# Ledger of designs, part 2: peptides against a protein of PDB entry 2MBZ

Target 1, 143 residues: chain A of PDB entry 2MBZ
Amino acid sequence: GINLTPEEKFEVFGDFDPDQYEEEVRERWGNTDAYRQSKEKTASYTKEDWQRIQDEADELTRRFVALMDAGEPADSEGAMDAAEDHRQGIARNHYDCGYEMHTCLGEMYVSDERFTRNIDAAKPGLAAYMRDAILANAVRHTP

## One batch from the design tools (peptide; aimed at target 1 T32)

Design b1_p8_4_s4 (made by RFdiffusion4, then SolubleMPNN; from b1_p8_4, 3 letters changed)
Fold by OpenDDE base, seed 1:
Structure b1_p8_4_s4 (fold): chain B 143 residues (1-143), chain A 8 residues (1-8)
Amino acid sequence: as target 1 above (143 residues)
Amino acid sequence: MITLAFPF
């Protein structure tokens, strides 16, 4: 779980508590290397670390929304670059995230309604846009 | 914005 006090969690995540899903996450991913790496890395994270991660996620969301508002295709250079930054962010903060893994995450964003709803809170269709950008980015980086 | 939960 996240090693923060309830107050600190609220300051960083607001009304959202990722630990509410700990059991489900363990059931779905507990036997993966990604889960192990994430648990190991985040065990030492401070409030400042989590805030940084949240800020990075918010900035990325704003970038995607701006691209959508501008009418840029999900396979545009801008959208693919945003997808690449997303992949790298996951790699730095949680677990090794190759292009195949990233593509799987993108599919999850549109196949799990809870993810879709949460992501689309920023802008309707954002989850699908991200999925498409993630796929395009993976394709351009595949030899 | 952080997604639903891990693994993001």
Scores: peptide ipSAE 0.134, ipTM 0.810, DockQ to the pose 0.395
OpenDDE base, seeds 2, 3, 4, 5: peptide ipSAE 0.108, 0.086, 0.092, 0.125; ipTM 0.805, 0.782, 0.794, 0.812

Design b1_p8_5 (made by RFdiffusion4)
Pose (drawn by RFdiffusion4):
Structure b1_p8_5 (pose): chain A 143 residues (1-143), chain P 8 residues (1-8)
Amino acid sequence: as target 1 above (143 residues)
Amino acid sequence: SFRFYLVF
């Protein structure tokens, strides 16, 4: 998958070692189909592809988190759009985490506080803010 | 800086 050195993973993922949990991840659910399509795609991903996502993800925080500061609701245009923006980012980056699928991630993320602590490293409750943004975004699209 | 890893 990532097949990176500790140094690269640092320069890329920062102080975050996903490889150590690589096989541990399927322990949680390891039952998804999308993962299959993703592994095929992440089979050759390099540090650039992985860094490209990080710099991209860091941008996600400022705007999302900035929306929280202004005190605007997550189902807001800017927030939901930010959610739609997240979808296409994480979808085109692995296979195509559809809307319904993108939502599965939203709440399954609140369950494991490991993700939240690593994700909220930017700010607490961000996971909840995004889920609703993604959930609402999926609704305005859902038939 | 924020970092994220996902293979779903």

Design b1_p8_5_s1 (made by RFdiffusion4, then SolubleMPNN; from b1_p8_5, 5 letters changed)
Fold by OpenDDE base, seed 1:
Parts: structure tokens; C-alpha cells; sequence
Structure b1_p8_5_s1 (fold): chain B 143 residues (1-143), chain A 8 residues (1-8)
């Protein structure tokens, strides 16, 4: 779990407590390299590390929302660059995230209603837009 | 927050 006090967790994550999903995550992904890498990396994370991760995620969310509001297609350079930054952020903070893994994550955003609702809280259709951008970015990097 | 929800 997250190595923060309950108060620190609230300050960083607000109403979303990722530790509430710990059992399900372990059941679904506990035997994967991604899970192992994430547990190993995050075990030493401070409040400041988690806050940085949240800030990065919020910034990326704002970028995608701005692209959608501007009417930029999900396969635009701007959208694909945002998807690439998302992939790199996962790789830096959690686990190795290749393009195949990233596309699988994108599909999860639209296939698991909990992810869809969480992502679309920022803007309706954001999960689908991100999935499409992730796919486009993967395609352009796998010629 | 979407990356966090996927990883932990």
C-alpha cells in the first residue's frame, strides 16, 4: 500500500483512496512484472513523490481536455504526444510500459466502467479520447 | 489520476 499517514493520503489523493483497490489489484495483476516493479519503486515514495505523480497526472488530464475542447483529433500530433508523455510517466513512476502495454491500458480505460467514470470526471469522453490517442501513438512508433 | 488508478 501507500506508505503515507491517513492524513497525508487525504491531502494527496483526496476522496480517492488507491489502497481500497489493493486486494483486487493483487488478484488481477499480482503475478505480473508490472505489479512487482510498481511495488518495488513505490515502496520508498514520499508524500512529495506521490504529490508530484498527481500533479503530472493532472497536467496531462488538462492537456487532453484542452485538445478535445479545441477539436483536435485523437490522432493529431498533440494528442499522440500527450499519450507518449503518459506512457513515459508510467514507465518513470511505476513499471516498464511498452506500446503494447500502453494500448492494453487504453482499452481498460473504456472497458472497465470504474476507470471510465474516474477519467471522464474531468470531461465526458476523455477515456475514449485517451484510448484513441494511445493507439495512434503506438501505431506511429511501431512502423 | 488515471495512471494511479491503473497501477495501485
Amino acid sequence: as target 1 above (143 residues)
Amino acid sequence: RFSLALVI
Scores: peptide ipSAE 0.115, ipTM 0.783, DockQ to the pose 0.339
OpenDDE base, seeds 2, 3, 4, 5: peptide ipSAE 0.113, 0.110, 0.110, 0.108; ipTM 0.782, 0.775, 0.778, 0.780; seed 5 fails the geometry check

Design b1_p8_5_s2 (made by RFdiffusion4, then SolubleMPNN; from b1_p8_5, 6 letters changed)
Fold by OpenDDE base, seed 5:
Structure b1_p8_5_s2 (fold): chain B 143 residues (1-143), chain A 8 residues (1-8)
Amino acid sequence: as target 1 above (143 residues)
Amino acid sequence: RMSLALVI
């Protein structure tokens, strides 16, 4: 879990409070390997670790927004590469994230209004674009 | 700012 002080949490996450979801996450996913892996990995994370994770998320957001602004399809090489980097980032920082898991996450981004709202704060339709890119990336990596 | 993977 996140073991930062309230001040440090605000510095890293700003107005987004990840702790507000802890109980719901436990209720929905507490029996999964992904939940266990995430808890085990993040238990030792420093402020610098969380800041790096946030910086990676911000970078990916900027990449996707730039692709959308350029009119690149979600199944373009650029969009699929950004989706792949997203998958790999989850795998490094949180839990094993195969292509099937990643597609499930993508679907959640468009089916859970809270995710949709938070993602689309950067650009309207970003969650749907990410979902489509995630799916396309999974397809190209499936024999 | 947010971490998307905090909620699986």
Scores: peptide ipSAE 0.115, ipTM 0.783, DockQ to the pose 0.442
OpenDDE base, seeds 1, 2, 3, 4: peptide ipSAE 0.110, 0.112, 0.108, 0.113; ipTM 0.784, 0.787, 0.781, 0.781

Design b1_p8_5_s3 (made by RFdiffusion4, then SolubleMPNN; from b1_p8_5, 6 letters changed)
Fold by OpenDDE base, seed 1:
Structure b1_p8_5_s3 (fold): chain B 143 residues (1-143), chain A 8 residues (1-8)
Amino acid sequence: as target 1 above (143 residues)
Amino acid sequence: RMSIALVV
């Protein structure tokens, strides 16, 4: 799991503890290459690394919310660029994330109520907007 | 807030 003290975890993640899903994640994804890469990469992360990842996620969330508030379509350049940054963030911090993988993640965001609830805490419909932007971004990058 | 759990 995340190698932070309880105090450090609280400082970085607040009320949400990612380790509460460790068993389920292992059961569902433990045999995937993505899981292996993520476990290996994050094993060396410091508190500062996790804080950076959370800051990046928060910034991306604000960016998507701003796009939605502006009425930008999910297939707009702005929305697709935000989706691309999301994909690249996953690739940088966790595991190789191609466009097919990214679209699968996007679908999970709307099909698993726990993901939907957590994402939509920032703005209702955000998970669906992200999924649509992720799909559009994948399409434009498919030759 | 987007959780780290969203990416495995």
Scores: peptide ipSAE 0.107, ipTM 0.808, DockQ to the pose 0.488
OpenDDE base, seeds 2, 3, 4, 5: peptide ipSAE 0.104, 0.097, 0.101, 0.100; ipTM 0.809, 0.800, 0.804, 0.802

Design b1_p8_5_s4 (made by RFdiffusion4, then SolubleMPNN; from b1_p8_5, 5 letters changed)
Fold by OpenDDE base, seed 1:
Structure b1_p8_5_s4 (fold): chain B 143 residues (1-143), chain A 8 residues (1-8)
Amino acid sequence: as target 1 above (143 residues)
Amino acid sequence: RFSIALVV
C-alpha cells in the first residue's frame, strides 16, 4: 500500500483512501506487469511524490474541464494533447502505458460506475470526454 | 478527479 501515515494520507488524498481498493486492485490486476511496475515504483514514494501526482491529476482535470466548457471537441488538438499528457503521467508515475493500454483505461472510466462517479465529480460527462480524447489521441499516434 | 489508486 501507500507508505504514508494516516495523517499524511488525509493531507494528500482527503476523504478518499486509495488503500481501500488494494484488495480489489490486486484481484483484478495483480498478475499484470502494470501492477508489478506500479508497486515497484511507488514503494519509495514520499508524501511529496504523492502530492505531486495529485497536483498533476488536478491540473489535468482542470484542463479537460476547461476544454469542455469552451466547447472544444474531444478530438481537438487541445483535448488530445491533454490525453497524451495523461498517458505520459501514468507512464512516468506508475507503469508503461501504451496507447492500447490507455484506450482500455479510458473505456474503464465509462464502464465502471465508480470511476465515472469519481471523475464526473469535477464535471458531468468528464469521464466520457476523457475516454473520447484518449481514443482520439491513440488514433492520431497509430496511423 | 480520477483516482490514481484505481489505475493500479
Scores: peptide ipSAE 0.116, ipTM 0.810, DockQ to the pose 0.408
OpenDDE base, seeds 2, 3, 4, 5: peptide ipSAE 0.102, 0.097, 0.106, 0.108; ipTM 0.803, 0.797, 0.803, 0.807

Design b1_p8_6 (made by RFdiffusion4)
Pose (drawn by RFdiffusion4):
Structure b1_p8_6 (pose): chain A 143 residues (1-143), chain P 8 residues (1-8)
Amino acid sequence: as target 1 above (143 residues)
Amino acid sequence: PFRFYLVF
């Protein structure tokens, strides 16, 4: 998958060692089909592909988090769009985490506080803010 | 800087 050195993972993922939990991840749910399509796509991903996502993800926080500061609701245009923006980003980066699928991630993320702590490292409650943004975004698209 | 890893 990532097949990176500790140094690269640092320069790329920062102080975050996902490889250690590589096989541990399937322990949680290890039952998804999208993972299959992703592994095929993440099979050769390099540090650049992985860094490209990080710099991209860091941009997600400022805007999302900045929306929180202004006190605007998550189902807001800017927030939901930010959610749609997240979808295409994580989808084109692995296989295509569809809307319905993108939502599965939103709440399954609140369950494991490991993710939240690592994700909220930017700010607490961001996971909840994004889920609703993604959930609402999926609704305005859902037939 | 925010960092994230996902293979779903």

Design b1_p8_6_s1 (made by RFdiffusion4, then SolubleMPNN; from b1_p8_6, 5 letters changed; failed a check: a repeat of another design)
Amino acid sequence: RFSIALVV

Design b1_p8_6_s2 (made by RFdiffusion4, then SolubleMPNN; from b1_p8_6, 5 letters changed)
Fold by OpenDDE base, seed 2:
Structure b1_p8_6_s2 (fold): chain B 143 residues (1-143), chain A 8 residues (1-8)
Amino acid sequence: as target 1 above (143 residues)
Amino acid sequence: RMSIALVF
């Protein structure tokens, strides 16, 4: 799990406790390389590391919402760039995330209601927008 | 906000 005190966890994540999903994540993904890499990387993370990750996520959320509000299509350069930054963020913080993996994640965002609900809390349809942007970004980077 | 749980 996340090596933070309850107070630190609240400071970083607020009312959301990511460790509530630990067992489910292990059950679903515990035998994957991605899971192994993530556990290895995050084992040494400090409160400041987790805060940075949350800040990055918040920034990306705002960026996608702004694109949607501006009427930019999900396959616009701006949306695809945001998707690329999302992919790179996952790669830096958690596990190697190629374009195929990223598209799989994007599809999960719209097919798994838990993910959809969490993402769309920022803006209805955000998960679908992200999925489409992720796919478009993958296509433009795949020969 | 997006959660770290969303990477799995």
Scores: peptide ipSAE 0.109, ipTM 0.804, DockQ to the pose 0.463
OpenDDE base, seeds 1, 3, 4, 5: peptide ipSAE 0.104, 0.102, 0.103, 0.102; ipTM 0.801, 0.798, 0.799, 0.802

Design b1_p8_6_s3 (made by RFdiffusion4, then SolubleMPNN; from b1_p8_6, 6 letters changed)
Fold by OpenDDE base, seed 2:
Structure b1_p8_6_s3 (fold): chain B 143 residues (1-143), chain A 8 residues (1-8)
Amino acid sequence: as target 1 above (143 residues)
Amino acid sequence: RMSIALVI
């Protein structure tokens, strides 16, 4: 799991403990290349690394919410750019994330109620908005 | 907030 003390985990993740999902993640994805890559990359992560990842996630969440509040379509340049940043963040921090993989993740965000609930905690409909932006971004990069 | 658990 994440190599942090309980105190460090609380500082970084707050009330959300990602290690609570470790068994489920292994059961669902343990045989995938993405899982292997993620475990290999994150094995050396420090508290500062995890904090950066959380900061990036929070910033991206705020960015998507701001786009929605501004009435920007999910296939707008702004929304697609945010989706691209999301894809690149996954690639840097976890595993190789091509556009097909990214669209699969987007679909999971709306088809798996657990993902939907967690994402929509920031704003109702955010998961669907992200999915649509991810798809649009993939389409524009794979003509 | 989005979590690392939402990435895999």
Scores: peptide ipSAE 0.119, ipTM 0.793, DockQ to the pose 0.449
OpenDDE base, seeds 1, 3, 4, 5: peptide ipSAE 0.113, 0.111, 0.116, 0.115; ipTM 0.790, 0.785, 0.787, 0.786

Design b1_p8_6_s4 (made by RFdiffusion4, then SolubleMPNN; from b1_p8_6, 4 letters changed)
Fold by OpenDDE base, seed 2:
Structure b1_p8_6_s4 (fold): chain B 143 residues (1-143), chain A 8 residues (1-8)
Amino acid sequence: as target 1 above (143 residues)
Amino acid sequence: RFSIALVF
């Protein structure tokens, strides 16, 4: 679990409580290396660490939204760069995230309604845009 | 917004 007080959790995550998904995540992914790495890394995270992670996520969201608003294709350099930063952020904060893994995550964003709804709260179609950018970024880095 | 729940 996240080592924050209820007040700190509210400050960082707002109305979204990630602990609500802890059991499901463990059941689905508990036997994976990614899960192990994430649990090991996050065990030492402070409130400030979690806040930085949220800030990074918010910034990435803004970048993708701006790209969409500008009419940039999801396979544009700008969109692929944002996808790469997303991948690197996962790798830095949680677990080793190769391009294949990243592509799988992108697909999950559009196939699992809970992810889609959460992501598209910022802008309708954002999840699909991210998925496409993630795929394009993976392709360009795995010739 | 993104959250840690979006990592898995």
Scores: peptide ipSAE 0.102, ipTM 0.798, DockQ to the pose 0.448
OpenDDE base, seeds 1, 3, 4, 5: peptide ipSAE 0.101, 0.096, 0.098, 0.097; ipTM 0.797, 0.793, 0.795, 0.797

Design b1_p8_7 (made by RFdiffusion4)
Pose (drawn by RFdiffusion4):
Structure b1_p8_7 (pose): chain A 143 residues (1-143), chain P 8 residues (1-8)
Amino acid sequence: as target 1 above (143 residues)
Amino acid sequence: HFPFYSPF
């Protein structure tokens, strides 16, 4: 998958060691189909591909988090769009985490506080803010 | 820095 050195993972993922939990991840749910399509795609991903996502993800926080500061709702145009923006980002980066699938991630993320702590490292409650943004975004698209 | 790794 990532097949990176501790140094690269640092320069790329920062102080975050996903490899340690590589096989641990399937322990949680390890039952998804999309993971199958992703592993095929992440089979050769390099530190650049992985860094590209990080710099991209960092940008997600400022805007999302900045929306929170302004006190605007998550189902807002800017927020939901930010959610649609997240979808295409994580989808094209692995296989295509569809809308319905993108939502599975939204709430299954609130369950495990390990993710939240690592994700909220930017700000508390961001996970909830994004889920609703993604959920609402999926609704305006859902037939 | 926001780390993300989800080969979901």

Design b1_p8_7_s1 (made by RFdiffusion4, then SolubleMPNN; from b1_p8_7, 5 letters changed)
Fold by OpenDDE base, seed 5:
Formats: C-alpha cells, structure tokens, sequence
Structure b1_p8_7_s1 (fold): chain B 143 residues (1-143), chain A 8 residues (1-8)
C-alpha cells in the first residue's frame, strides 16, 4: 500500500483512499510487470512525491475540463497533448506505459463504472473524452 | 476527486 499515515493520506487525497482497492488490484493485476514496477517505484515515495503526483493529476483534469468547456474535440492537438502528458506521467511515476497500454487504460475508464463515476465527478463525460483523447494520441504516434 | 493516476 501507500506508505503514508492516515493523516497524510487525507492531506493528499482527501476522502479518497487509494488503498481501498489494493486487494482487487493485486487480484486482477498482481502477476503483471506493470504491477511489479509500480510497487517497486512507489515503495520509496514520500508524502511530497504523492502530493506532486496528485497535483499533476488535478492539473490534467482541469486542463481536460477546460478543453471540453471550450468545445475542443478529443482529437484536438490540445486534448492529445494532455493525453500524452498523462501517459508520460504514468510512465514516470508507475510503470512503462506505451500507447497500447495507455489505450487499454482509456477503455477501462469508460468500461469500469467506478472509474467513470469518479472521473465524471469533475465533469460529465470527462472519462469518455479522456478515452477518446488517449486513442487519438496513440493513433497520431503510430506510423 | 479520484486521482487520474490510478494505473490499474
């Protein structure tokens, strides 16, 4: 799990506890390289590291919401760049995340209702918008 | 808000 006190977790994530999903994540993904890499990297993360990661995620969310509010399509340069930053963030902080993996994650955001509900809390349809931007970004980087 | 970084 995340090596933070309950107080530190609350300071970083608010009422959301990511460790509530630890058992399910281990059951579903525990035998994958992605899981191993993530556990190895995050084992040394401090509160400041997690806060930075959360700040990056919040900034990306605001960026996607702003794009949607502006009426920019999910395959716009701005939306694809935000998707690329998201992919690179996963690669830097958790595990090697290629375009195929990123596309799979995007599909999960719309197929797992828990992800959809939590993402769409920022703006209805955000999960679908992110999925579409992720797909478009993958396509533009595929010859 | 749910962190967008949940990779699983």
Amino acid sequence: as target 1 above (143 residues)
Amino acid sequence: MLPLWIPF
Scores: peptide ipSAE 0.094, ipTM 0.789, DockQ to the pose 0.406
OpenDDE base, seeds 1, 2, 3, 4: peptide ipSAE 0.090, 0.084, 0.092, 0.086; ipTM 0.783, 0.778, 0.783, 0.783

Design b1_p8_7_s2 (made by RFdiffusion4, then SolubleMPNN; from b1_p8_7, 6 letters changed)
Fold by OpenDDE base, seed 3:
Structure b1_p8_7_s2 (fold): chain B 143 residues (1-143), chain A 8 residues (1-8)
Amino acid sequence: as target 1 above (143 residues)
Amino acid sequence: MLPLWIPI
């Protein structure tokens, strides 16, 4: 699990408890290289590291919402660049994230209702917009 | 919001 006190976890994640998903994540992904890499990287993370990761996620959310509000298509350069930054953020913080892996994550955002509900809390349709931007970004990098 | 960092 995340090496934070219950108080620190609440300060960083609020009402979301990542520990509730630990068993399911291990059952689904425990034999993957991505899981291994994530466990190795995050083992040394401090409260400040986790807070930085949350801040990066919040900034990305604001960027996607702003693009949607401006009426920019999910396959616009702005939306694809935001998707690329998301992919690179995963690669820095967790595990090697190629374009195929990233498209699988995007599909999960719309197929797992838990992800959809939590992402769309920022704006209805955000999960679908992110999935479409992720797919468009992958396509432009794999002709 | 679920942290976007549940990347698994």
Scores: peptide ipSAE 0.122, ipTM 0.798, DockQ to the pose 0.408
OpenDDE base, seeds 1, 2, 4, 5: peptide ipSAE 0.117, 0.114, 0.120, 0.117; ipTM 0.797, 0.798, 0.796, 0.793

Design b1_p8_7_s3 (made by RFdiffusion4, then SolubleMPNN; from b1_p8_7, 6 letters changed)
Fold by OpenDDE base, seed 1:
Structure b1_p8_7_s3 (fold): chain B 143 residues (1-143), chain A 8 residues (1-8)
Amino acid sequence: as target 1 above (143 residues)
Amino acid sequence: MLPLWIPL
């Protein structure tokens, strides 16, 4: 779990509590390298670290929304670059995230209604746009 | 927003 006080969690995540999913995440992914890496990295994270991660996520969200509002296709250079930055952010903060893993995450964003709802809170269709950008970015980097 | 990095 996230080693923050309830007050610190609220300051960083608002009404969203990531720890409410801890059991499901453990049951589904607890035997994976990704889970292990994430647990090891995040064990030392401070409130400031989590705030930085949220700020990075918010910035990425704003970038994708701006691309959508500009009418840029999800396979545009701008959208694929935003997807690449997302992949690298996951790798830096949590676990090794190759293009295959990233594509799987993108599919989850549109197949799990919980993800879709939370992502599309910023803009309707954002989850689908992100999935498409993630896929396009993976394709351009695959031999 | 759900952290996009949570493995669910």
Scores: peptide ipSAE 0.116, ipTM 0.796, DockQ to the pose 0.333
OpenDDE base, seeds 2, 3, 4, 5: peptide ipSAE 0.109, 0.108, 0.104, 0.109; ipTM 0.795, 0.793, 0.792, 0.789

Design b1_p8_7_s4 (made by RFdiffusion4, then SolubleMPNN; from b1_p8_7, 7 letters changed)
Fold by OpenDDE base, seed 1:
Structure b1_p8_7_s4 (fold): chain B 143 residues (1-143), chain A 8 residues (1-8)
Amino acid sequence: as target 1 above (143 residues)
Amino acid sequence: MLSLWLPI
């Protein structure tokens, strides 16, 4: 799990407890390179590291919400750039995230109701918008 | 993990 005290976890993640999903994550992804890379990278993360990751996620969320509010299509340059930044953020913080992997994540955001609910907490339909932007970004970067 | 930046 995340190497933080209960108090630090609360300060960073609030009511979201990532440890509640450890068993499912291990069962679902434990044999993947992505899981191994994530475990190796995050093993040394401090509270400040996790806070930075959350801040980055919040910033990205705000960008997508702003794009939606402006009526920008999910395949707009702005939306695709936000999707690219999301992919790169995953790569920096957790595991190598190619466009195929990123597209799979996007599909998970709309097919797993728990992800949908978590994402759409910021704005209804955000998960679907993000999935579409991720797909569009993958298409423009794949010959 | 159920987060935009914490998918695994």
Scores: peptide ipSAE 0.144, ipTM 0.790, DockQ to the pose 0.309
OpenDDE base, seeds 2, 3, 4, 5: peptide ipSAE 0.131, 0.123, 0.140, 0.141; ipTM 0.789, 0.790, 0.788, 0.798; seed 5 fails the geometry check

Design b1_p8_8 (made by RFdiffusion4)
Pose (drawn by RFdiffusion4):
Structure b1_p8_8 (pose): chain A 143 residues (1-143), chain P 8 residues (1-8)
Amino acid sequence: as target 1 above (143 residues)
Amino acid sequence: PFYFFPLP
């Protein structure tokens, strides 16, 4: 998958060691189909592909988090769009985490506080803010 | 910072 050195993972993922939990991840659910399509795509991903996502993800926080500061709702245009923006980002980066699928991630994320602590490292409750943004975004698209 | 990881 990532097949990176501790140094690269640092320069890329920062102080976050996903490889250690590589096989541990499937322990949680390990039952998804999308993961299959993703592994095929992440089979050769390099530190650049992985860094590209990080710099991209960092940008997600400032805007999302900035929206929280202004006190605007998550189902807001800017917030939901930010959610749609997240979808295409994580989808084109692995296989295509569809809307319905993108939502599965939104709440399954609140369950495991490991993800939240690592994700909220930017700010608490961000996970909830994004889920609703993604959920609402999926609704305005859902037939 | 936000830490990203491989997704499904």

Design b1_p8_8_s1 (made by RFdiffusion4, then SolubleMPNN; from b1_p8_8, 3 letters changed)
Fold by OpenDDE base, seed 5:
Structure b1_p8_8_s1 (fold): chain B 143 residues (1-143), chain A 8 residues (1-8)
Amino acid sequence: as target 1 above (143 residues)
Amino acid sequence: MLYVFPLP
């Protein structure tokens, strides 16, 4: 799990508790490289590391919301660049995230209601917009 | 907001 006190977890994640997913993740993905890499990387993370990760995620959320509010298509350069930054953030902080894996994440955002609800808390339709941007970004990076 | 759990 995340090596933070309950108080630190609340300070970083607020009402979202990532540890609530640990058992499910282990059950579904415990034999994957992604799971192994994530567990290995995050085992040493400090409160400051987790705060940085949350700050990065919040910034991306704001970027996507701003793009949606501006009427920018999900396949715009701005939206695809935000998707690319998301992919790179996952790769840096959690596990190797190629474009195929990223598209799987995008699909999960719209097919798992828990993800959809959590993401769309920032703006209705954000999960679908992110999924579409992720797909577009993957396509433009495929020769 | 954390986007990586659960894993794909």
Scores: peptide ipSAE 0.109, ipTM 0.807, DockQ to the pose 0.323
OpenDDE base, seeds 1, 2, 3, 4: peptide ipSAE 0.101, 0.102, 0.102, 0.100; ipTM 0.802, 0.803, 0.805, 0.800; seed 1 fails the geometry check

Design b1_p8_8_s2 (made by RFdiffusion4, then SolubleMPNN; from b1_p8_8, 5 letters changed)
Fold by OpenDDE base, seed 4:
Structure b1_p8_8_s2 (fold): chain B 143 residues (1-143), chain A 8 residues (1-8)
Amino acid sequence: as target 1 above (143 residues)
Amino acid sequence: MLYVMPFP
């Protein structure tokens, strides 16, 4: 999957190893266009590419947490803009991510307890907040 | 990576 040495993987992802979930991902999503596009795009990624992607993810997480801490509702312009940046980041780095696809991801964040737990490690309720922001952003872009 | 794939 990810063409990095074990040391490079640790430097970028820390204790999280995406390769541990490769079989499950393939079984659940291996026949989707998103899976194929992601495999094709990421096949050429360097350590620097993965580090950039991780940095972007960390920054976006901090941004959502800051919005929650400020009491901004998930359907605020700030939260919806963060959701839009998330969607665009997925589209740039992994696969074509329309608003419907994005809402499906958001729903997964709250319906799969593993995702909920991992996301909420940054802040309790973050998964639900992200889902709601993603949905609100999709609605405002779907006339 | 902001959970763009189903990584538990």
Scores: peptide ipSAE 0.192, ipTM 0.831, DockQ to the pose 0.208
OpenDDE base, seeds 1, 2, 3, 5: peptide ipSAE 0.183, 0.189, 0.170, 0.175; ipTM 0.828, 0.828, 0.820, 0.821

Design b1_p8_8_s3 (made by RFdiffusion4, then SolubleMPNN; from b1_p8_8, 4 letters changed)
Fold by OpenDDE base, seed 2:
Structure b1_p8_8_s3 (fold): chain B 143 residues (1-143), chain A 8 residues (1-8)
Amino acid sequence: as target 1 above (143 residues)
Amino acid sequence: MLYVFPFP
């Protein structure tokens, strides 16, 4: 789990406790390389590391919302760049995330209603927009 | 987190 005190967890995640879902995540993904890498990397994370990760996620969410509000297509350069930053952030903080893996995540955002609901809380249609941007970014980076 | 794993 996340090695933070309850107070630190509240400071970083608010009312959300990711450790509540540890068992489900382990059961679903525990045999994947992604899970292993994430557990290995995050084992050393400090409160400051987790706060940085949350800040990066919040910023990226705002960035996607701003693109949607501006009417930028999901396959625009701006949207694809945001998707690329998302992919790189995953790779840096959690696990190796190639373009294929990233597209799988994008598809999950629209196929798993829990993701869709949570993502679209920021803006309706955001999950689909992210998925489309992720796909477009993957396409432009394939040889 | 930006939805790296299904944390509903």
Scores: peptide ipSAE 0.215, ipTM 0.837, DockQ to the pose 0.200
OpenDDE base, seeds 1, 3, 4, 5: peptide ipSAE 0.079, 0.097, 0.077, 0.196; ipTM 0.784, 0.803, 0.791, 0.827; seed 4 fails the geometry check

